# Peptides against a protein of PDB entry 1ZZD, part 10

Target 1, 109 residues: chain A of PDB entry 1ZZD
Amino acid sequence: FQVVNPYLLRDLVDLGIWDEGMKQYLITQNGSIQGLPNVPQELKDLYKTVWEISQKTIINMAADRSVYIDQSHSLNLFLRAPTMGKLTSMHFYGWKKGLKTGMYYLRTQ

## One batch from the design tools (peptide)

Design b1_p13_2_s4 (made by RFdiffusion4, then SolubleMPNN; from b1_p13_2, 8 letters changed)
Fold by OpenDDE base, seed 3:
Parts: C-alpha cells; structure tokens; sequence
Structure b1_p13_2_s4 (fold): chain B 109 residues (1-109), chain A 13 residues (1-13)
C-alpha cells in the first residue's frame, strides 16, 4: 500500500494547500511534490522521493559513515532507468569512495 | 551535473 509521508502531510497542511485534490495528486505521483508550483523549493528538496534523490549523495553518505564502523551499513540504491554503464559507474564509485561492502540492494522503478 | 556518476573511463584514470 501507499501512504503519504506524515511529515510532508504536516508541512502541506501548514502551507494551507492540503486537500483531497492534493492527496490524490500525491498518490498518482508516487509521493512526489516536485511538480507542484505552490510548494516552496526548500520543501521540494527536503521531500524528494527515493527516486529523486541523487544516489551519488547516498553513496557519499555511506562512505562517510564507514569511517567509523568496521563494516559499512547496507546500501540501498534506487534507479528509475538504469543502464549498464550507470550501474557499473555506481559500483566503481562506491568502491573508490572506500565502502567496505558493495551495494546490497538495487531497486528499479 | 555534479550529481551524476562519473563515467567508467573517468574512474579508471
């Protein structure tokens, strides 16, 4: 099932733009608010879905954490339209960044 | 694009 992020819901309510139409919009957009003209950019940046977040940033964060632990945390990557080249570059980038373990999960939309 | 992954060729350098 699909649910609306409760924090996003709160912020949309605070903006006064939450209604049934907005709810249906979010459902059809898989939770994305990127296309909404009446939402501040800062909120769009905050509430990027897993498909909208730069996976490079995710790898960077994982690499930073790995400095303090013996084993890297499990890494999940989400790609909308992966290509062989992109997948390969992600793997090598992760390795180059010093991840102790490779990518554990790969999700494709 | 700073958020794009580097190419394989670039990483091999």
Amino acid sequence: as target 1 above (109 residues)
Amino acid sequence: DPNAFPSVEELEK
Scores: peptide ipSAE 0.065, ipTM 0.497, DockQ to the pose 0.528
Fold by OpenDDE base, seed 2:
Parts: C-alpha cells; structure tokens; sequence
Structure b1_p13_2_s4 (fold): chain B 109 residues (1-109), chain A 13 residues (1-13)
C-alpha cells in the first residue's frame, strides 16, 4: 500500500507545500488531502482515496461493464463507516442497476 | 446529493 500517490506528491511539490510535516500529516490521514485548506478543490476532487470516491458511481460503472461480459466484474466497495441502512441501500441499488452478481467484496476501514 | 443512494423506501416502490 502506497500512502501517497506519486502524482499527488508531484503536484504538492509544485504547489510548494510539500515538507516533512505534510508527509506526516498524509500518513496519519491515509493519503487523504480533503482536509487541507491550502489545496485547490480541483486537486481534492482528483485525488480522492478509495474511501472518498462515491460508491454509487462505482456501481454505475460496474453495471455498464456487465453489459459486455457474462458475469459482472469483481466489484469491490469501500465504506469508511457503514450503517445497516446504507448497506441495504447499496445492495438494492446494485440489484436495480442489473448487476449479474452481487457485491463480491465489501471493505471497511 | 447526486452521490447519495436512494432511500430504502424509495427502492421498495
């Protein structure tokens, strides 16, 4: 597991905000820059971790891929703090979108 | 919120 995306590292250096303190911050945040006030929102949107990407979007993409294959691709969903209600909604949404197989992996932090 | 999942009640319709 690489804590800091190499492209993110480059962009942080270009912004002139990369230092040892930033490195330690990112380690404690598992690579997330969402909480940094001095980073443009455009970069925050670009460098979302797996825990910050919309899982609804992931399901939509998986449904699109399933049109071309016999079985749905191995679908991995990531939830930082899942609740029973949210899990239920995800399962039903995946079903409604026509995924041929259910959720293969559910990862939690 | 476009990224929000539909409510359970909405999906049951």
Amino acid sequence: as target 1 above (109 residues)
Amino acid sequence: DPNAFPSVEELEK
Scores: peptide ipSAE 0.033, ipTM 0.422, DockQ to the pose 0.478
Fold by OpenDDE base, seed 5:
Structure b1_p13_2_s4 (fold): chain B 109 residues (1-109), chain A 13 residues (1-13)
Amino acid sequence: as target 1 above (109 residues)
Amino acid sequence: DPNAFPSVEELEK
């Protein structure tokens, strides 16, 4: 896998903040730029890692898509630090949102 | 956090 999104790399270069130090930082941060004070918030929002994206939003999007897709599409969810309560609420939220498929592929970090 | 999942209790309301 790649640590740095190629588009993120481009934008960091364009910002003039890409260097070896930045590279090492990203490696230690698993590709996250959320902690960088010199990066615009817009870019932080754009380049959230899968672990930083709201899975609620993912479920909402999946629910919206489910209107037009069949059971063949599986929902992949990513939680950095899942708890039983969070998993339960996530499951019920998906159900409540009317997902056609109950197949969730959960990945944890 | 508006992006947080609702609690189970909230979902049951």
Scores: peptide ipSAE 0.065, ipTM 0.459, DockQ to the pose 0.512
Fold by OpenDDE base, seed 4:
Structure b1_p13_2_s4 (fold): chain B 109 residues (1-109), chain A 13 residues (1-13)
Amino acid sequence: as target 1 above (109 residues)
Amino acid sequence: DPNAFPSVEELEK
């Protein structure tokens, strides 16, 4: 587990906002910069953590890839707080979108 | 909520 993305670190240094306080903040936030007011929204969108990325979008992208190659068996999803209903919905959505197989790997925070 | 999926009932319509 890497707390800070090396490219994010570079960009934060380039912005001149990297310091020990920022480092500690990121550690407590598990690498998330979404709550930082002095970071441009463009960077926030670029450096979403795996827990902040839309898993629905990932499923959509996987479904699109599956048209060309069998990518369903490599799909990993990340959920912060999974429930039975959410898992069922995700599986059903994946099926409806044409995934050849179910979810390969589920990671939880 | 980036992980807001349609309910099963909604998808079955």
Scores: peptide ipSAE 0.033, ipTM 0.416, DockQ to the pose 0.838

## One batch from the design tools (peptide)

Design b1_p14_1 (made by RFdiffusion4)
Fold by OpenDDE base, seed 1:
Structure b1_p14_1 (fold): chain B 109 residues (1-109), chain A 14 residues (1-14)
Amino acid sequence: as target 1 above (109 residues)
Amino acid sequence: FDDLEDDVPEESYS
């Protein structure tokens, strides 16, 4: 199994900061580079893990797709610390955005 | 989940 995105690996190599230490760091951080001071912000913005992306944005993207595809597709949502309020908000927001027949799957760390 | 939580009434919770 691969922890590091292959494109991220390429960019880290291009930055000259890829080594065994970096590899182990990324393993422990589940692929996140957000905490690395020697990585440009543009790369941090590009290489967000599923836990670092706004799930609202994910819902928006799903809503955009749902206009053109079967509503029976599944939608995976990722939250570090879900609460009932967050879950309810996600549900109603999804509904408001037109995901009326979408299947929502919640994943947590 | 962003700032939407405060916009949902508690009575709407399952």
Scores: peptide ipSAE 0.038, ipTM 0.384, DockQ to the pose 0.083
Fold by OpenDDE base, seed 2:
Structure b1_p14_1 (fold): chain B 109 residues (1-109), chain A 14 residues (1-14)
Amino acid sequence: as target 1 above (109 residues)
Amino acid sequence: FDDLEDDVPEESYS
């Protein structure tokens, strides 16, 4: 399957930093460019993977959608290294935001 | 997660 976002590929080529080494790096990093020092921060912000997006933001978006629907959409959260403390915090935060349904799916890397 | 552990009482997850 596609590891590298096609638009990211284009931008890396435009920056002149795309090569076989970069390709292999991205494969090992599951498409993440966050660790690359030679990439502008604006591109890092644009091309965050699902593991790099704040799950708090995801909960906020889910709460916003729930205003217009009877049942909240299935909430999928992603954590690289979940701990009991983090999971509990996420659950209570979702509750405080007024989600009609709890956390349906938790996916880990 | 965005540093929310302090917002949850310890009794809730211990």
Scores: peptide ipSAE 0.043, ipTM 0.384, DockQ to the pose 0.083
Fold by OpenDDE base, seed 4:
Formats: C-alpha cells, structure tokens, sequence
Structure b1_p14_1 (fold): chain B 109 residues (1-109), chain A 14 residues (1-14)
C-alpha cells in the first residue's frame, strides 16, 4: 500500500518541501497534510484523505451519477467512528437522494 | 453526518 498519494508526492516535491522528515510525518498522519502549515490550502483541499472527505459529499456525488446509470455504482463510505445514529443518517440521506442501492462497503478507521 | 443526525428520530438509534 501507499501512504502518500503519488500526485501529492509530486506536488510536495514541486513545492520543495519533500524530505525524510515530511515522509515520516505523513506516515504518522496516515497521509494527511491538513496539519501542515507550509502547504497551501488549495493543496489541502485537493488531497483530503478518505477520512477527511465529507461522506455527505460522497453520497451527493453518487446520487448525481445514479441519474445517468441503470445500476447505481457501488458506494464506499468511510467513517472514523461509526455510530448507529450516523449509519441511520447516512442510509436516510442516501434514500432521500434517490440512491437505488445502499452502501456497498463501509470501512472504519 | 452530525448535521443529519437531528433529522433522524431517536427511536432509530436503538
């Protein structure tokens, strides 16, 4: 597996901030750059990890895609700390948005 | 989905 996205690696190199310290930092942060003060916000927004992306946004994108497909694409959701309330809310919201199928796979951190 | 939790009845949490 790769801890660092290859495109992120490229951009960090282009910024001139890639070094062994940065590598170790990213390993300890599971690939997150959100805590780095020397990284432009634009890159932080671009390179959110699966744990940092709003799952509501993921559902919205899935719903948008489902408009043009007969079978809804598989939806993968990632939750750091799933609760019954969160799961129920996701299912409810997915249904409200017109998803034909529920989540294909749920991963937890 | 903290913003959506309020839209779900409490009975759905058990």
Amino acid sequence: as target 1 above (109 residues)
Amino acid sequence: FDDLEDDVPEESYS
Scores: peptide ipSAE 0.043, ipTM 0.374, DockQ to the pose 0.094
Fold by OpenDDE base, seed 3:
Structure b1_p14_1 (fold): chain B 109 residues (1-109), chain A 14 residues (1-14)
Amino acid sequence: as target 1 above (109 residues)
Amino acid sequence: FDDLEDDVPEESYS
């Protein structure tokens, strides 16, 4: 698997902070830059991993797509620490947003 | 889930 997003790699190089230490850091952090103090917040917002992005946003995007297609695309959600409350919230939120199909895939870290 | 958990009654957890 690829740990480092190629676009992230480019931007880190452009910032002049890419080195072997940075590479090893990203490997240990599964590609996350959220803990790096020398990275602008703009890049942190841009390069959230699947475990760091708002899954609510993913549901919103899926709902938007469903307006133009007969059936909703497969929904793949990621939760680092799922609880029954979170799962229930996700289910009902998806329904409320008008998803034509339920959640297909749930992954945990 | 973006703090939506608090919007779900505890009875809905099971």
Scores: peptide ipSAE 0.036, ipTM 0.388, DockQ to the pose 0.097

Design b1_p14_1_s1 (made by RFdiffusion4, then SolubleMPNN; from b1_p14_1, 7 letters changed)
Fold by OpenDDE base, seed 1:
Structure b1_p14_1_s1 (fold): chain B 109 residues (1-109), chain A 14 residues (1-14)
Amino acid sequence: as target 1 above (109 residues)
Amino acid sequence: SEEVIDDVPEEEYE
């Protein structure tokens, strides 16, 4: 199954930000790039989909899985007193910090 | 590796 728009794929490659982590992220987000900090706003505007209205819900569901798998490294992330909002923010925080190329686990203390 | 994060801010996004 193809979640990523082929034109979006091209643009992400041209930006030099396409990798396995990005692919997995987009799969979990049903192709949405709205939350990516390293994507120009013009591309975000271009690639809005019907899924954008439920994007936060999708991310919340993904956050509950606690495991995001990539091929290489792993990082365990521990949160104290987590809320759904905090988990969601953490997901994007991790992505922003460059965890798109690594496996990370969300755990509670 | 392991990292403890307890100060992650909640951000609003669409």
Scores: peptide ipSAE 0.013, ipTM 0.343, DockQ to the pose 0.116; fails the geometry check
Fold by OpenDDE base, seed 3:
Structure b1_p14_1_s1 (fold): chain B 109 residues (1-109), chain A 14 residues (1-14)
Amino acid sequence: as target 1 above (109 residues)
Amino acid sequence: SEEVIDDVPEEEYE
């Protein structure tokens, strides 16, 4: 199975942001980079496909999958002013840190 | 624009 476009892989490497965490994140996002805050918009536009969906939907799908994989070490988020970018960044960070599950729930304060 | 992880306080995570 190949989740990452080889040209996308190259560009992510060139950006210096490719690592195991990035790989795992892309697997959970079906190859989508649209939600990544550290990826230039130019690349997001370039690699947009028919499978691309809104960032909100991406996060929701990732959250849904994460809860069914393992809930034992869920990352719970508490935000005063949540944005989609912030949520995506935190979710990505969770995967980059080797967590097997994403957001279990979000609390706004 | 998207927000990055470094601007999110660690204390807001569980």
Scores: peptide ipSAE 0.010, ipTM 0.353, DockQ to the pose 0.087
Fold by OpenDDE base, seed 4:
Structure b1_p14_1_s1 (fold): chain B 109 residues (1-109), chain A 14 residues (1-14)
Amino acid sequence: as target 1 above (109 residues)
Amino acid sequence: SEEVIDDVPEEEYE
């Protein structure tokens, strides 16, 4: 069970390389694109860094692109200081937006 | 290498 970053998904779709094969590849590579020859280096470098985004923004993007992700994928979220309140908020917001999985894999920074 | 979220409301759904 692997998670895909919604920004990464967007970029892969924009490149026209997102398909079932790519999805399975990312699963086997724990979400890493570093080994993909058809991905620009600039994009690889971008995803080497930790970036900050709005909670609502990332969830909205995931919901919008839910057509591209089946229920075998979930959203990967990172919080600097997670609390139960924050986690609950994220969960319900995702649910409201109709995410297929309705489940987030949370990792702490 | 990951997205960090800082603007999550603390008590939105508590």
Scores: peptide ipSAE 0.016, ipTM 0.391, DockQ to the pose 0.067
Fold by OpenDDE base, seed 5:
Structure b1_p14_1_s1 (fold): chain B 109 residues (1-109), chain A 14 residues (1-14)
Amino acid sequence: as target 1 above (109 residues)
Amino acid sequence: SEEVIDDVPEEEYE
């Protein structure tokens, strides 16, 4: 499967913010960079124009089903009493905390 | 491994 298009990957590498944590974050966000504070707005607008779906839609998909990212290790993230805002924050938190390796399971309970 | 997050801040991203 392809979550990150090659142009987005290039731009993130050029920004110096590409790593495994970013990769996992993007997988959970279906390629969205809209919620990233360290990405210039110009890039957000560019990729929004090309293929962006709403953050709300991405979060809804994550809420409907557990988000699974297959890596070598294993990590399960659980959110109690989830809201749209909490789910967004949790996705971003996963990146911030540096999920560099491992199987990433985003679950609601 | 597992991590349970109870106090996730409410933030809006658009």
Scores: peptide ipSAE 0.015, ipTM 0.383, DockQ to the pose 0.090

Design b1_p14_1_s2 (made by RFdiffusion4, then SolubleMPNN; from b1_p14_1, 6 letters changed)
Fold by OpenDDE base, seed 2:
Structure b1_p14_1_s2 (fold): chain B 109 residues (1-109), chain A 14 residues (1-14)
Amino acid sequence: as target 1 above (109 residues)
Amino acid sequence: PEEVEDDVPDLSYS
């Protein structure tokens, strides 16, 4: 798999901050630039990884799809450090949003 | 680096 998004690579090069050190950093961070102080916040928001997108936002998107798809969709959530309380909250939030099939699969890092 | 905080509430009991 590719760790660095090709569009992210382009933008980092345009910023003049791409080098071997940056490459190694991104490898250790699984492609995340969220911890870089010299990167604009707008760029960080644009290139959030699957582990950094709000799970609430993902649930909202899944609920929107459920209006048009009758139990043929799946909701996959990605959590770095899941807790029982967090999982419970996501479950009930999904229920509140009217998900038909609920959480299909949970991946942990 | 700092992890991104998720906006889903944590209802863990302590």
Scores: peptide ipSAE 0.014, ipTM 0.368, DockQ to the pose 0.066
Fold by OpenDDE base, seed 3:
Structure b1_p14_1_s2 (fold): chain B 109 residues (1-109), chain A 14 residues (1-14)
Amino acid sequence: as target 1 above (109 residues)
Amino acid sequence: PEEVEDDVPDLSYS
C-alpha cells in the first residue's frame, strides 16, 4: 500500500511545497491533493485517485477497449460510498455502452 | 479507511 504516488511526490517537490506537513496531510487524505489550495488544477486533474475518477469515465474507457477484447477482462469500480441505486445505474450504463462483461468487483474506501 | 473489496454479481453480456 503506497500513500504517495512517486510521480506526485516529484511534482510536489518541484513545486517547492513538499515537507513533513505535506507528507502528513497526504497520509490523512489517502494520497489526494484535491483539497490543496496551492496546487495547480492541472496537477489535481492528473493525480486523481481511484476514488476521485468518474465512474462513467472508467466505464467509457472499458467500453472503448472492449472492442479489442473477447469477454476476458473484468471491470473494477471504486466507490467511496456506494448505494444500490448507483450500482444499478453503473451496471445499466455499462450495458448501454456495449460492455461485453459487467462489473465483477467493487472496491470501497 | 482501508480498501475493501466486495464481489459483485456477474452481469456478463456475452
Scores: peptide ipSAE 0.000, ipTM 0.265, DockQ to the pose 0.041
Fold by OpenDDE base, seed 5:
Structure b1_p14_1_s2 (fold): chain B 109 residues (1-109), chain A 14 residues (1-14)
Amino acid sequence: as target 1 above (109 residues)
Amino acid sequence: PEEVEDDVPDLSYS
């Protein structure tokens, strides 16, 4: 059986970055946090040794708090002076709104 | 489809 490590969830909460968007992102990434630019490298180094499947288990057990919107709606996101942080936020926002599929538009100005 | 416009905040930190 897999050892579930709940410390990842705790640490993300402590960082103040845990939300439904983060949850959905991690699901699509099979629980990996390595690609998150807004996570300290120290945390990435800590959890790269943890079984990714255990992280996924924790995420799957987490409550779904996403706000439902009609999937027929399209989302237009405006970025001014885009940074990696903003791009990450855009991804999280899309998942948070339930845009797991479909199209959302990025506009820069 | 109806379009929703929103501004994306930056979740990055130091």
Scores: peptide ipSAE 0.016, ipTM 0.380, DockQ to the pose 0.046
Fold by OpenDDE base, seed 4:
Structure b1_p14_1_s2 (fold): chain B 109 residues (1-109), chain A 14 residues (1-14)
Amino acid sequence: as target 1 above (109 residues)
Amino acid sequence: PEEVEDDVPDLSYS
């Protein structure tokens, strides 16, 4: 299992901040660079993990795709700490956005 | 791992 995105690795090397310490940090952070103070915000915005992307954003993307497909894609959401209230909120939001089907897979960390 | 905020509201009430 590769925890570091190969493009992220390239960019970190280009920044000159890649070393063994950085590697170990990323391993402990499951590939997240959001907590690194020496990384530009632009890169943080670009390299969000599936756990860091807003569930609303994912639902928006799914809704956008479903408009142009006769049979909706399966929707996969990732939650760190799901609650019934949060799941209900996501379901209603997805329905409001016009998703043809409900959530197919829910993955938790 | 780092805690991140999601903009999807939690409809749970206490």
Scores: peptide ipSAE 0.007, ipTM 0.356, DockQ to the pose 0.080

Design b1_p14_1_s3 (made by RFdiffusion4, then SolubleMPNN; from b1_p14_1, 8 letters changed)
Fold by OpenDDE base, seed 2:
Formats: sequence, structure tokens, C-alpha cells
Structure b1_p14_1_s3 (fold): chain B 109 residues (1-109), chain A 14 residues (1-14)
Amino acid sequence: as target 1 above (109 residues)
Amino acid sequence: VEEVIDDQPELSFS
């Protein structure tokens, strides 16, 4: 079990902001650095967790892969705060993108 | 920790 991405850890050390307080913060935030004001936005974009990546982007990538395979691979979507509206929109967007024989699994944290 | 909240049926497109 590893909460902190090893490459993220390296970059935080290189920034000189890694300490015990930072470690505890990341544990409580499940590895997210999005709330840290002293971290460059470029690093925040690079180290988005699965809960912070746009699920629309995930669907797009899955659709792109489906062009090259007979059966769509299983697609896992992650939402922190799912609503019926979001679920419906995601379902129909996936359909619109033409995922061939994909299986959609929606998960919440 | 993950919780499955919805299982969508397998979709097939021609």
C-alpha cells in the first residue's frame, strides 16, 4: 500500500517542501496535492489522482482504444460525489462515443 | 477504497 506516488515524492523533495507535515497531509488527502498553494499548477496537473481526472477524458481515451480492438475493454469511472444527472450524462456520453462492447463500472470513493 | 455504485449493461455497436 502506497499513498504517495514515488515520482510525486521525488518532485516534492526537489521542491524542498517535503516534511512530516506534508506526509500527513497527503495521507489525509488520499495522495492529492490539488489543495496545496505552494505547489506549481503544472505539478498539480501532472499528478491528478483518479478522482481528479475528468471522467469525460477517460471515456474519450477508452473510445480511442476501442477502434483497435474487437471488444471494448472494461471501463472504470470514478466519482467522489455521484448524482443521477452525472451518471446519466456519463452513460450517454459513452454511448455517443461509440464504445463497441464496453462494460461500464461506476465507482465512488 | 472503492464502492460500485452502478453496473451498466454491456453495450454492442455495429
Scores: peptide ipSAE 0.006, ipTM 0.281, DockQ to the pose 0.044
Fold by OpenDDE base, seed 1:
Structure b1_p14_1_s3 (fold): chain B 109 residues (1-109), chain A 14 residues (1-14)
Amino acid sequence: as target 1 above (109 residues)
Amino acid sequence: VEEVIDDQPELSFS
């Protein structure tokens, strides 16, 4: 798969900070720009990896989608450092939001 | 013990 989002690549080029060092950095960071001091916060907010996006937001999106489908689609969650408490909270939150199905897949980094 | 759902990675739907 492509390590760098093509739109992110464009924006990094536009910022004038794209080079081989940046490329290698992104490879080691699995595409994350959150640790880069020379990147505007707006771009950091825009380009979150699957490990950086709030799962609460994803659950909300899933819940919003589920009300319009006959059969619930699979819900995949991605957590960088899951704890049992956090997983339990996610399950309860999903239930509270009225998801027709529970968590289908949990993936961790 | 419940924890607050913090900023976590993208959810995928199929």
Scores: peptide ipSAE 0.016, ipTM 0.348, DockQ to the pose 0.253; fails the geometry check
Fold by OpenDDE base, seed 5:
Structure b1_p14_1_s3 (fold): chain B 109 residues (1-109), chain A 14 residues (1-14)
Amino acid sequence: as target 1 above (109 residues)
Amino acid sequence: VEEVIDDQPELSFS
């Protein structure tokens, strides 16, 4: 199981919706709150999981970090349903951003 | 469930 983000836990408690049922829901949803109808959109935007963040944003952050390091960090990308089109787009975008050499991991849910 | 579907040890961009 995944450990619940402590800040998310705090906010759910503050909303008064934290209970054992909510805990089990988050475990089955791998920490995602996107499907919860009783959570404000602001919190949904704040607590996106790796599956819910744009991989373009992940690549941008990796490129930004590369400015400060001589050896590139490992790049991990997450897709629920990878297609050849998506994979090609990701590779081309990474090339365009000038990423250094490193480990590339493609993961699916 | 998280699954690794592709593992490329040295990805180069030039």
Scores: peptide ipSAE 0.006, ipTM 0.283, DockQ to the pose 0.043; fails the geometry check
Fold by OpenDDE base, seed 4:
Structure b1_p14_1_s3 (fold): chain B 109 residues (1-109), chain A 14 residues (1-14)
Amino acid sequence: as target 1 above (109 residues)
Amino acid sequence: VEEVIDDQPELSFS
């Protein structure tokens, strides 16, 4: 399991802001750069962690690509604080979008 | 659609 996006690491190095302090910050923030004042907004928009992306958007993307696949692929969803209500909503939304995947994995933080 | 819930371990870059 890769915690740090290799492209993000490269971009931080290119910005000249990668150091031990940055590394420790990312560890503390679970890879999030959203709180960094010295990172351009365009990079923040690009490098959202799985916890920062709407799971609805992830389901939409999965549904879009599932149109072009013949075999079932596993879908991974990530929730910080899962509730039965949220799970039910995601389940029905995925079903409504016509996901071919018979099983999805829910990751919790 | 079947649900499989798996707790994500604490993330670490070390």
Scores: peptide ipSAE 0.007, ipTM 0.276, DockQ to the pose 0.048

Design b1_p14_1_s4 (made by RFdiffusion4, then SolubleMPNN; from b1_p14_1, 8 letters changed)
Fold by OpenDDE base, seed 2:
Structure b1_p14_1_s4 (fold): chain B 109 residues (1-109), chain A 14 residues (1-14)
Amino acid sequence: as target 1 above (109 residues)
Amino acid sequence: AEEVIDDEPELSYT
């Protein structure tokens, strides 16, 4: 199990901000750098974790792939704090985008 | 680590 993406590690070292404290921080944050004030926004955007990617974006990508296949592929969604309203919205958005099978698995952290 | 909250297939929309 690797918490830190090896390319992220390289970039943090190149920035000169990698140390034991940073390592421990990333472990507690499950690899997320979103909360770090001294990291450029471009890097934050590049290294979004599966929990930080917009679920709408994931659904869009799934819908795009579904155009080329008979059955919609499995769609896995990841939520840190799911609410009934959020789940309902995601379901209907998927339907609106033309997903054939819909959401297959829903996971939380 | 992740927790599975729903592993049942959804209804087909087509």
Scores: peptide ipSAE 0.007, ipTM 0.291, DockQ to the pose 0.042
Fold by OpenDDE base, seed 1:
Structure b1_p14_1_s4 (fold): chain B 109 residues (1-109), chain A 14 residues (1-14)
Amino acid sequence: as target 1 above (109 residues)
Amino acid sequence: AEEVIDDEPELSYT
């Protein structure tokens, strides 16, 4: 898969900070720009990886989609560092939001 | 203690 989002690449070029070193950095960070001091916070908020997006936001998006899908679809979650407590909270939050199906897959980095 | 959902993962449906 492509490590760098093409829109992120464009914005980094526009900032004048794109180079081979930046490319290698992003590869090692799996596309994350959260640790870069020379990137505006607005861009950091915009370009979150699957590991950086809030679980609540993802669950909300899934809940919105689940209203229009049948039981053949399942929820797939991506967590960087899951704990049992976080997983339990996610399950309860998903239930509260009326997800038709529970978590089918949990993927970790 | 139960942890609060703080880091949001990306959700997909398969």
Scores: peptide ipSAE 0.015, ipTM 0.345, DockQ to the pose 0.215; fails the geometry check
Fold by OpenDDE base, seed 3:
Structure b1_p14_1_s4 (fold): chain B 109 residues (1-109), chain A 14 residues (1-14)
Amino acid sequence: as target 1 above (109 residues)
Amino acid sequence: AEEVIDDEPELSYT
């Protein structure tokens, strides 16, 4: 699998912070830059991994797509630390947003 | 790093 997004790599090089240490850090962090103090917040927002994206945002995007089709697309959610409460919240939030299909896939980091 | 914990689970909104 791709550990480092090629566009992220470019931007890190442009920042002048790319080195062997950074590479090893990203490998251990599964490509996440959220914990890096020397990276602008703008880049952190841009390069959120699937584990770091708001699940509500994902659901909203799925709901928006459902407007254009008879049946909503499958929804795949990624959670680092799922709880029953969080799963329930996402489930009903999707329902309230008009998703015609439930949550199909749940993955954890 | 990635683990599938549910594959097309049956859920109810009611």
Scores: peptide ipSAE 0.006, ipTM 0.293, DockQ to the pose 0.039; fails the geometry check
Fold by OpenDDE base, seed 4:
Structure b1_p14_1_s4 (fold): chain B 109 residues (1-109), chain A 14 residues (1-14)
Amino acid sequence: as target 1 above (109 residues)
Amino acid sequence: AEEVIDDEPELSYT
């Protein structure tokens, strides 16, 4: 398991903020840069982890891919703090977006 | 009020 995205690592080095402290920070934050004050917002938006991407965005991406796939693909969702309300919301949103298959597997952080 | 999806979960196809 690679904690730091290699492209993110490059960008952090280019910013001149990569050091051992940054590395340890990212390890403790599971690769998230969202809490870093010295990182431009554009990079934070670019490098959202799977746990930081909204369910809506992920479902949108899945729906977009589903348009071009012939076979049914199982959708895996990763939720940081799943509730029945969130799961229901995702289910209906996915259905509304025309997902061919429902959620196959749910992973939690 | 309905609980809406706000967190961006990781989506992958298996």
Scores: peptide ipSAE 0.010, ipTM 0.342, DockQ to the pose 0.197; fails the geometry check

